Peptides against a protein of PDB entry 6RGO. Designs and how they scored, part 101

Target 1, 392 residues: chain A of PDB entry 6RGO
Amino acid sequence: MALKLLGFNQDATCFSVISSNKGVTIYNCDPFGKCFELEKSTSNDEELDFLVEMLFSTSLIAVVDKTIGASKRKKLKIVNTKRKATICELTFPHEIMDVIMNRKIICVVLKSDQIFVYDISCMKLLRTIDVRGEKLKSTSKFRNSEAVGDIGVRVSLSTDNNSILCYSSYSKSDKENAPLNDIVVFDALKCIQINVLPAVHQSNIVCIACSPDGMLMATASEKGTIIRVFKTIDTENDEPILVNEFRRGSRPSRISEMKFNHDNTLLACVGESDTIHIFALPVTTTEADANEDDTLQQSSHSLSSSINGLQYISKGLANRFGKIIVSKIPTQSQQRHVAYIKIPENAKYRIGFPKDTTNTIHICGEDGNYLVYSIPRNEVGPCTLVKSNTFD

## One batch from the design tools (peptide)

Design b1_p29_1_s2 (made by RFdiffusion4, then SolubleMPNN)
Fold by OpenDDE base, seed 2:
Structure b1_p29_1_s2 (fold): chain B 392 residues (1-392), chain A 29 residues (1-29)
Amino acid sequence: as target 1 above (392 residues)
Amino acid sequence: SLEKELEELKKEAEEILEKLEKLAEEKKK
């Protein structure tokens, strides 16, 4: 059967799949099995397309029927999976491009480059963010909306209650073709803009990941060769803090998804390449728990030696034009992956990090494989397959 | 525990769904 991956939920306890014959199926990861099925409402041979966002492993899901020709592409349904019932329906002026949620907030991204922010507990609209409206205040020329190709506004939301929303915005360049290469950091609960990271890439941003706690953000451009990690809230002298610059590869390849693990020690990326890359983040030792246990001195040959390249991050070339260009980390200080998973060529995969283990990754493929890998801690190398299941 | 947090999440989601159902019924009157 043709499978289409929707992805993992926030804690990687479930994943969602479109089956051409059945509609939407949600699988539980452990114990592995079907936990919900949404039957296809139409007998037509139309290629099914859906957005499904699940609130962790609960009975609350948001569903959008994106099937071509469907008038439903503007409708968000809140569904109770236990009752198999639509509880709430919202209709939008434009096609829904993305839906993301946590315990407090639902964000709905429209084809109009608008983000609608809702309180999940009552479906009250808190804010409408108009990413184009911010651009139009700077540039008088309406670009005709028709030539907005496969590059739209990207969003990521923290999985915690702080509800930090990161989204791509248009650079304030007077050029009609301003790229989506700025990032805005937004408190979705308070409805306040916290930070703006200008020109984080040279080209359009196509992938964003927020950390679970909302303190870090990873970005990738359409080139997908470099991943940048920033602090979301903290600034140094009103400048964005670049924490890491990772090199995925030398060849351009689209990154479709990135995720942090739950303790912000790992960043994984997947896309059109035959390889899932896992990068180690520097553990910021918070000074607090340095007190008690004196004894175990022994030989941690810490890989500390290669981190010395980070000192050059702060000398942002304040270019004469007052645009803070995020200082490009010298290519010699760009970190590589610490671990990897080989996947079939042309197979689309999704990734998730479980909350119970910091060194385990869940992956699923449109090939019908659900795989659990162990990530090596002390060596650079391949991940080890721990568990495998198949789904139809 | 993670199990306790998960049961609290399930309960919170059920309370949200019940509240949304009630609000949807009130809008139909």
Scores: peptide ipSAE 0.535, ipTM 0.929, DockQ to the pose 0.841
Fold by OpenDDE base, seed 4:
Structure b1_p29_1_s2 (fold): chain B 392 residues (1-392), chain A 29 residues (1-29)
Amino acid sequence: as target 1 above (392 residues)
Amino acid sequence: SLEKELEELKKEAEEILEKLEKLAEEKKK
C-alpha cells in the first residue's frame, strides 16, 4: 500500500501515517499498535493528503484534509480522538501548509506566508504574522513566491510552555527574489518578536528545528550540506550566537526534518539521502559547584571541544554585486556526525526523540517500518537497532 | 514522574476539549 508519513508527536510516543486505503492512522510507539483511525470519507482513488498534529499522546489532535480538489484544504479541525468527534472547525483565507502545537499554542501556516497563532485553550487568535507583509515593507520589489514550488515559510515551536516560535522570513535584500534566509524568533504567548537572525544561509531555509526548551534552533538551506545551530534569545554584541556548524555532506541533498533531543545534547536530521545524521551539541557544562565527593571516574571523554565563540559576524558585506556574503565560517569549525542510521534510498523517513531516554531515537518510514535505535555516546559510528515493528 | 506528567497532560487536553466544545455550542446559539 502507498503510505505517507505525517511524523511523530512532540515526545515521539505516537506517529501518524496516511494509508491510501484506510485514511489517517495514529500508532502508539510503546506498546506498539493503532491508537486512532480516521476513515477515508471518499470512495475516490484520489491521493489522500492530510496534516495531523497531536498534542503529545492526548486525545486532542488538529486535522487538515489537504486532498487535491477538496474544498477542505483551508479548514482546521480540532478532533477528540476518544469521542471520534470534531470539537471545533476553523476556516482560513488560504490553503493550510503546516500546523504545529504545544500545550499552549497552535500555529497555522498558510500558503499566503501568514502564520496564525492561537491560544489552544480557547482557540482565540493571538496574532497573525504576515511574512510577505514584512517583506513588502522593505523597498525591494519582491516577486510573488507563488512560482517557487515547495519554498514557503518554515516554522518550529518549542514543546515547553515558553512557546518559542522560530520562522523563516525574507531577507531585506534589494533583489526582486529575496530568499527566505532570515529567521525570526517570536514569543508566541506574549506575541513579541525576541530576535532576528539575518541571512543564516545563502539560499532559502527549507528546514528549522527549535529545541524543546526554545533556547536553541537549527537551520538548513535547500542545499542541505550545512546545518547551523544558533541561540534563539541570547545575543552577543547585538549579533546572533552561532553555537554549531555541522556538515551533513559535500553533495546537495534536501533535509526534510530535524529534531533536538530533550536535553539539547543531540541534533538529528533526515531527508532525501540514504542516511540519518546525528550530531552532538556541546554540553555547556554549567560549572555546577565541584563539591568534592569521590566516586565513579567513568571517563566520559566529553569532547569538550571548547568551540571558542565563533562570532558569526554576519557582516552581510554586500559585495559590488549586492550579494550578501555570509561570512565563511572557517571549514575547520565544521563538525561531522557522531552517529548515523542507514535508510533505504528514496524511502521517506521521519524522526523523533522520546523524553525517557536521551540516547534513543525513533524513526518511521513510508516502507512501513517503525524502528528504535540506540545512539552511541563513546564512539563515532552506526546506531544500533533495538526494536523493529511494521505497519500498513 | 513522566507517567504523572503524561496523565496531567491527558487531563489538561480533556479539559481543553470540553471547554472548546462548550464554546462551540455557545457560538451556535
Scores: peptide ipSAE 0.536, ipTM 0.928, DockQ to the pose 0.881
Fold by OpenDDE base, seed 3:
Structure b1_p29_1_s2 (fold): chain B 392 residues (1-392), chain A 29 residues (1-29)
Amino acid sequence: as target 1 above (392 residues)
Amino acid sequence: SLEKELEELKKEAEEILEKLEKLAEEKKK
C-alpha cells in the first residue's frame, strides 16, 4: 500500500500516517499499536492528502482534508478521537498549507502567506499575520502558484507554554522575486514580534525548527547544505544571535524536517538524502557557582570549537538595529554531524525526540518501518538500532 | 513525572474539547 507520513507529535509518543486504502492512522510508539483511525470518506481512487496535528498523546487533533475539492482544503476540523467526532470546523479564505499547535495555541498557515493564530481553548482568533505585508498588496500579482513550486511560508512553534512562533518572511529586496529568507520570531500568546533575523540564507528557507522552550531556532535553505542555529531572543550580554552553523553535506539536498531534543543538546535533520544527521549543540553551561568539590571527570568533550574566531567583519548582514546576524562563518568552523542514521534513498522519513530520554530518536518511514535508535554520546558514528516495528 | 504530565494534558484536552462542543452547540441555536 502507498503510505504517506504526516510525522510525530510534539513528544514523539505518536505518529500519523496516510494509508491509501484506510485513510489517516495514528500509531502509539510505546506500546506500539494503532490508537486512532480516520476512515476514508470517499471510495474514489484519489490520492489521499491530509494535514493532521495531534496535541501530544491526547484525544484532541486538528485535521485538514486536502484530497477532494478546494472547499475541504480550506477547512480545519477539531476532532475528538475518543468520540470519533468533529467538535468544531473553521473555514479559511485560502487553502491551508500547514497547522501547528501546542497546549495554548493553534497556528494555521494559508497559501496566501497568512498565519492565523488561535487560542486553542476557545478557537478565538488572536492574530492574523500577513507575511507579505501591506506594501506588496498593490504589486503582487499572485505569483502564478503553479510555477513557484513547494516554496511557501514555513513555521515552527515551541512545544511549551512560551508559544514562540518562528516563521519565514520575505526579504525587503525591491525585486518582485524577493526570497523567503528572513525569519520573524513572534510571541504567539502576547501577539508581539520579538525579533527579526534578516537574510539568514541566500535562498528561500524551506525548513525551520523551534526548540521545545522556544530559545533556539534552526533554519535550512533550498540548498540544504548548511543548517544555522539562532537564539530567538537577544541576550543582554552581546552574545551572537547565530550560535551554530552545521554542514549537512556538500551536495544540495532538501531538508524536509528538523527537530531539537527536549534539552536543546541535539538537532536532527532528515530529507531527500540517504542519511539522517544528528548534530550536537554546545550546552551553554550557565555558570552555576562551581563551589562543590566532586571530581567527576566526565570528560564532556565539549566541542568548544573556538567560535571566538568570529571576528565581526563589519560588512555582514545587519539586522534592523545594525547588529550583524550572519557573518561568513569560516568553513573550518562548520561542525559536522556527531551521529547519523542510514535510511533508504527512496523512502521519506520523519523524526521525533521522546521526552523521557535525551539520547534516543524515533524515526518512521513510508516503507512502513518505525525505528528507535540510540545516539552515541562520546564518539562520532552511526546510531544503534534499539527497537523496530512495522505498520501498514 | 512524565506520566502525571501526560494525565494532566489528557484532562486539559478533554476540558478544551467539551468547551468547544458547548460553544459549537450555542452557535447552532
Scores: peptide ipSAE 0.545, ipTM 0.930, DockQ to the pose 0.874
Fold by OpenDDE base, seed 5:
Structure b1_p29_1_s2 (fold): chain B 392 residues (1-392), chain A 29 residues (1-29)
Amino acid sequence: as target 1 above (392 residues)
Amino acid sequence: SLEKELEELKKEAEEILEKLEKLAEEKKK
């Protein structure tokens, strides 16, 4: 049977899959097993496609039937999994491309490059964000939707109550084909734009991850060779703060998902390659008590790769097209993974970080494997398989 | 504890679902 992975929930306690014959299945990770099934409404041999966003491991899910020919592609259903019932339905003017959720907010991304922000507690619309803005008036040419199907607005939402929304935006360049290479940081509760990170990549952003606390974001372009990590809120001299630049690989490969762990010490990425990469982030030591003298000369081989700060060369020529050129960090100063997992090249995998353990990662594959790995702390190397389960 | 946070989340989700159901019923009248 063909499986299609939807992904893990916010805390990696559950994951969802599409089975060609059954519809949507949600699995619990521990104890491992099926916790919910949404049956296929149609007997047709059409390739099933769904969006499923879970509110953690609760009975609240958001579901979109994206199956081809379905009149339902514009409909968001809020489902109670315990009652197996649709509680409410919202209809949108355009096809739903993505749905993201936390305890406070649901964001719905449309094919029109609009983001609808809702208060989850009442499904009240708080804001409509138009990512195209005024450019929609001139380019009435809808990108002919068939060939460019995969380049749309990307979003990520903090899993906390601060509800920091990061989304990709079009660069201000007057080019008809402006890339989606800007990032906007948005307070989804207050409906305020906090920050704009211009031209964070040279090409379209295809993957964004927000940290659980909303303080960090990771970005990858369609090249998927470099991952950049930025602060979301903080700026230095009105310029975006680049915290890390990671090299995933030398060959182009699409990154499909990135996630931070719960303490912002690790960033994982997965995609079309045979390898999940795990990167270490610098621990921001809070100014906790400097007092205790214990001279344990742990030979921290500080791989202090001096992140020579991305000099945004604002060439001060006041011409209206201030191309912020993201300076390339020299390839020698780019950090590599600290850990990795080998996966089948032909299987799509999804990743999740549990809240209970700092050095554990959950992965699941369209090959029907659910795997738990331990991440090495003190060495660069492979992760160790701790637990394995299979699903149909 | 994580267990307490989970039970609080479940309760919050149930309260949201009940409220949304009432609001959906009121819109049908």
Scores: peptide ipSAE 0.539, ipTM 0.929, DockQ to the pose 0.877

Design b1_p29_1_s3 (made by RFdiffusion4, then SolubleMPNN)
Fold by OpenDDE base, seed 1:
Structure b1_p29_1_s3 (fold): chain B 392 residues (1-392), chain A 29 residues (1-29)
Amino acid sequence: as target 1 above (392 residues)
Amino acid sequence: SLKEEREKELKEAEEILKKLEKLAEEKKK
């Protein structure tokens, strides 16, 4: 049976797959092995589809069975893996598109572009965010959600207790077909909007990553050529702070997942391309050390325009976000180390960063490979394979 | 330490699970 990847947990200690056993299997990364299995109750040869979100390396999982019938696709189950028992079940008015959690909250994204925010400790609804209803205050006709394929609200949540939620929203433009190209930053505990980043891409946002501490976010559009990194909370003159702009490639390609490492020094991306890209982030020097005039003659090595993942400064962004955002992108940004991993063509991969080693990345493929790579810190080049395991 | 963090995470999740189980039992009465 073809494997389907569900992804890594928050600290990359476990990953989830739909296995050949017609169910969800959770693997532990170290020591490598099966730690939980959820068998499918139905013998139907239908293609299995699940959402699984695990709370770190714990026995708490959220599960959505998307395989059979509209009723199951609307049900969130909270499962204790040690007891193999469903603790609670929630039913939603619409199909569940995504589920994310940390130690404080669960967010449930619906096909209706609604985000339900719950306190995980009691499953109390804290907030319903209606991403469409916020747009209904503008005169624009909703595109029927049926005609806009795989374009829905995207979300990412900080893994810390601050619970910073980043989500895509519709642009306030009076255009009937306003794209999902705004980002809202939301405090999910206090249920307050912190920031709004308008029109961060020209087209719909299809991938968002929040940093573990919630201080950074990465965004990619349906073009997948440019990745932008912003501060989530901080603003300058009420304008969004663009920290980074990365070029993944010259050709359009979908990005399916992005992740920050635990110290915000690396951003990885994976998708439909044959390459996982890893970008170095500038160390945010706190304001205090700005006085050392260390004239490091950064030799202008004209890194050839052929290197995927180089920092790109879009002149178009400079005109849209003003001169101030572009002038404060640290000039140290020119020598960002970029690493890569080659993956098989047409194999879907997922990525995760362990907490113990900030220079290590975990990846898993629908080809049944679990791979651990070492990331070069001081050079541009390939990652080194450190460990490999296979799964079914 | 990473071990202490994992032990803390496990304890926090066990407390969450216990609260959710109790709430599920209270809803069945």
Scores: peptide ipSAE 0.220, ipTM 0.828, DockQ to the pose 0.840
Fold by OpenDDE base, seed 2:
Structure b1_p29_1_s3 (fold): chain B 392 residues (1-392), chain A 29 residues (1-29)
Amino acid sequence: as target 1 above (392 residues)
Amino acid sequence: SLKEEREKELKEAEEILKKLEKLAEEKKK
């Protein structure tokens, strides 16, 4: 059957797929099996397309029927999977491009580059963010959204209750074709803009990941060669803090998804390449628990040697126009992956990190494979396959 | 425990669902 992957939920306990014959199926990861099925409403041989966002392992899902020609592409349904009942239906003025949620909020991204932020508990609209309107104070003609099919506003949301929303925005450059290369960090509960990271890439941002706690954000451009990790909230002298710059590869390749693990020690990326890359993040030792005296001298063989100095390049070169340009880490200081998974060429994969184990990654493919890998801790190398299942 | 956290998350989501269902019933009246 033709499968299309929707992705993992926030804690990688479930994943969603579109089956051409059945419609939407949700699988539980452990124990492995079907937990929900949404039957196809139409007998037509139309290629099914859906957005499905699940609230963790709960019976709450948001569904959008994106099937081509469907008038339903503007409709968000909130569904109780236990009752198979639509609880709420919202209609938007434009096509829905993305839906993301946590326990507090739902964000709906439209083809108009608008983000609608809702309180999930009552479906009250908290804010409409107009990513175009914030730039319309500059006389620059926006590219008509019809001509650039694949470039739109990207979003990521923290899975915690702090509800940090990161979204791509248009650069304030006077160029008619300004790229989506700025990031805005937004408190979705308070409806306050916290931070703006200008020109984080030279080209359009196509992938964003927020950490579960909302303290870190990873970004990739359409080139997909460099991944940048920033602090979301913290600034140094009103400048954005670049924590890491990772080199995925030398060849351009689109990154489709990135995920942090639950303790912010790992960042994984997947896309059009034959390889999932896993990068190590510096462990921020919070100074707080240093008080307990326990003398255990265990020889930390410091993996210190190959992680050449994290030069915090705090020195943003303020270019002559007073715009803070995020200083590029020198190519010599760019970190590589610490682990990898080989995947079939041309197979689309999705990734998720479970909460129970920081060194385990869940992956699923449009080839019908659900795979669990162990990530090596002390060496650079391939991940080890721990568990495998198949789905139709 | 992770189990207690999942049970808490499930309970919070069931409370959200009940609130949304009640609001949907109130909009049909």
Scores: peptide ipSAE 0.197, ipTM 0.817, DockQ to the pose 0.845
Fold by OpenDDE base, seed 4:
Parts: structure tokens; C-alpha cells; sequence
Structure b1_p29_1_s3 (fold): chain B 392 residues (1-392), chain A 29 residues (1-29)
């Protein structure tokens, strides 16, 4: 059967899939099994498309029917899965492209490059962010947005209550085709812009991940060769702090998803390649007080590569051709993965990190595999398969 | 504990659901 993956919830306790024959199914990861099913409302052989965002392991889901020909692509439904009831329905002026939530906020991304920010507790609109409107104010030319291909606004939201929203924005360059290569960091609760990271890639950003605590953000461009990790809030001399630059590969390959683990020690990425890559983040050793005594020789090879804070000199030297030269971090500072998972090249996978085990990753594939891997601690190498389940 | 955190998350979501259901009833009047 054709499966389409919707992804994991915030804590990787559940994942959602579309089955062509059944509609939307939500699986629980442990114990493994179906926990919710949304039946196909139409007998048509139309390719089903849905957005499903689940609030952790709860009975609260947001659902969008994106099926072609459906007048429903502009409708967000809030559903209680225990009651199998729609409790709220919102209609938008444009097609819904993405939905993300935490315990406080729902963000709805439209094809118009608008982000609608809601208080989840009352479905009150807190803010409409108009990413195109910001571009039109910065660029004197009304761009007919007709030729915006598959490149839209990308968003990520912290899973904590601080509700840090990271989104891609258009560069302020006067060019008629300014890329979506800026990042805005936004306090979704206060509705305040906290930070702007200009030109974090040379091309459009296609993937963003916010850390669970909202303190870190990972970005990848349409090239998918380099992943950059930034501080979200903290700045050094009003300049963005680049924490890491990771090399996924030498060949272009789209990254579809990135996730931080719950303690910000790992970043995973998945996409069109045969490999899930897992990168180690430098543990910011909080100076724990050096109290004296006990000599337990645990040979933690802390790879304390003191990456001296490479000030990302966001002084994009506009060359004579108005190219923002993102200062290339020396290729010598580009870290590789510490762990990997091999996946079928033609199978789309999604990733999630459970809260209980920082060195475990959950993955699911359109091949019908749900897999749990252990991440190696002390060596660079493949992850070890711990558990497998199949689903249809 | 992780169990207590999940129980807290579930309770918070049930409170959200209850608020949304109440608002949906108030909008139908």
C-alpha cells in the first residue's frame, strides 16, 4: 500500500501516517500499536494528503485535509481523538502549508507566506506574520509571487512553554529573486521579534529545527550539504552566534527534517539521501563547581574541541554583483556525523527523539518500518537497531 | 518522573480541550 509519513510528535511517543486505503493513522511507539484512525471521507482514488500535528501523547490533534480537489485545504480542524470529535474549525484565506504546535501555541503557515500564531487554549489569533509583506516593504518592487516554486516559508517551534518560533524570511537584497535565506527568531507568546539571522545560507532555507528549549536552531538550504547551528536569542556584538557547522555530504541532497534531542547534545537529519546523519553538539559545560574527591576513572573522551566562537561575520561583503558572500567558515572547522543510519534511497523517513533516552532515536519509513536505534556514545559509527515494528 | 511529566502533559491538554469545547459551545449559542 502507498504510505505517506506525517512524522513524529514532539517527544517521539507517537507517529502519524497516511494510508491510501484508510486515511490517517496515528501509532503509539511504546507499546507499539494504532491509537487513532481517521477514516477516508471520500471513495475517490485521489492521492490523500494531510497535515496532522499532535500535541505530545494527548488526544489533541490539528488536522488539515490537503487532498487535491478538496475545498478543505484552507481548513484547520482541532480534533479530540478520544471523542472522535472536531472541537474547533478555522478557515484561512489561503492553502495551509504547515501546522506546528506546543502546549501554548499553534502556528499555521499559509501558501501566502503568512504565519498565523494562535493561543491554543482559546484559539485566539495573537499575530499574523506576513513574510511577503515584510519583503515588499524592504524591496520597492511588487514581485508577482507566481513563480514561487516549492520554496515556501519554513518554521520550527520550541516544544517548551517559552514558544520560540524560528522562521525563514526573504533577504533584504534588492534582487527580484531574494532567497528565503534569513531567519527570524520570534517569541510567539509575547509576539516580539527577538533576533534576525541574515543570509545564513546562500540559497533558500528548506529545513529548520528549533531545540526543545528554543536556545538553538539548525538550518539547511536546498543544497543540503551544510547544516548550521546558531544560538537563537544570544548575540555577540549584535552578531549571530554560530555554534556549529556540520557537513552532511559533498553532493546536493534535500534535507526534509532535522531534530535536536531533548538535552541539545545531538542533531539528527534525514532527507532524500540513503543516510540519516547524527551530529554531536558541544556540551556547554556549565562550570559545575569543582568539588574535589572521587577518582572514578570513567574515560569519557570528551571531544572538547574548543571551537573558539567563530563570529559569523554577517558582513556579507556584497561583491560587485550584490552576492552576499556568507563568510565561509574554514572547511577545516566543518564537523562530520558522529553516527549514522542507512535507509533505502527511495524511502522517505521521519525522525524523532524520545525524552527518556538521549542516545536513542526513533525513525519511521514509507516502507512501513518503525525502527528504534541506539546511538553510539564513544565511537563514530553506525547506530545499532534495538527494536523494529511494521505497519500498513 | 517521566510518567508524572506525561500525566501532567495529558492533564494540561485535557484542560485545553475542555476550554476549546466550552468556547465551541458558547459560539453555537
Amino acid sequence: as target 1 above (392 residues)
Amino acid sequence: SLKEEREKELKEAEEILKKLEKLAEEKKK
Scores: peptide ipSAE 0.241, ipTM 0.836, DockQ to the pose 0.841
Fold by OpenDDE base, seed 3:
Structure b1_p29_1_s3 (fold): chain B 392 residues (1-392), chain A 29 residues (1-29)
Amino acid sequence: as target 1 above (392 residues)
Amino acid sequence: SLKEEREKELKEAEEILKKLEKLAEEKKK
């Protein structure tokens, strides 16, 4: 049977799949098993496509039927899975491209490059963000960007109550084909733009991950060779907004998903390559009072990447305030993965980090495998398979 | 605990669902 992965929920307690014969199925990770099914409403042999966003392990899901020819691609359904009932339906002017949520906010991304921000508690529209309209205010020519192919606005939302929304925006370059290579950081609760990161890559951004607390953001371009990690908020200290640059590989390969773990110590990425890469983030030790005694030699191999080599080379890409965000980081300062998982070639995988363990990753494949891996702490190497299950 | 957090999340979602269901009933009148 053809499986299509929808991904994990916010805490990796559940994952969603499309089965060509059944429709949408939601699996629980522990204990492993089917917990919900949304039956196929159409008898047609059409390739099923859905968006499903779950609110953690709860009975609240958002569903969009994206099946080709379906008049439903503009409809968001809020479903109570315990009651098997649609409790709210919203219709949008354009096709829904993405839906993300937390306990406070639902964001709906349209093919029009609009982001609709809702209060989840009442489905009240808080804000419409028009990413094209921001470009048009900067560039005098309304080009019908209907011909912007498979490259739409990308979004990520913090899973906490801070509700930090990161989204890709168009560069201010006078070029008619300005890339989606800016990032906007938005407080979805206050409905304010808090930061803008210009030209974080040379090409369109195709993947964004926000940390669970909204303090960090990871980005990847169409090339998928370099992952950049940024602070979402400018600290009062003159600390660089760019905190990490990781090299996934030398060969171009699309990254489909990135995730932070719950304590911001790890960043995982998956995509078209045969390898899931896991990167270590420097723990910003807030100086908690060093009470002297227990010298447990945690060999913090501080991969003190001497990011001291971010000389403010004056030719960097300036933010809207003239600050350089992205200098050419020397290739020597690009960190490699600390861990990896080999996956089958041409199998699409999704990733999730559970809250209970910082060194465990959940993965699922369109091959019908749900796998739990342990991440090595003290060495660079492969992850160890801890648990495996199959689904259909 | 993680269990208490999940129970809290479930309760919060049930309260959200109940509010949305009530709003859907009010729109049918």
Scores: peptide ipSAE 0.224, ipTM 0.830, DockQ to the pose 0.836

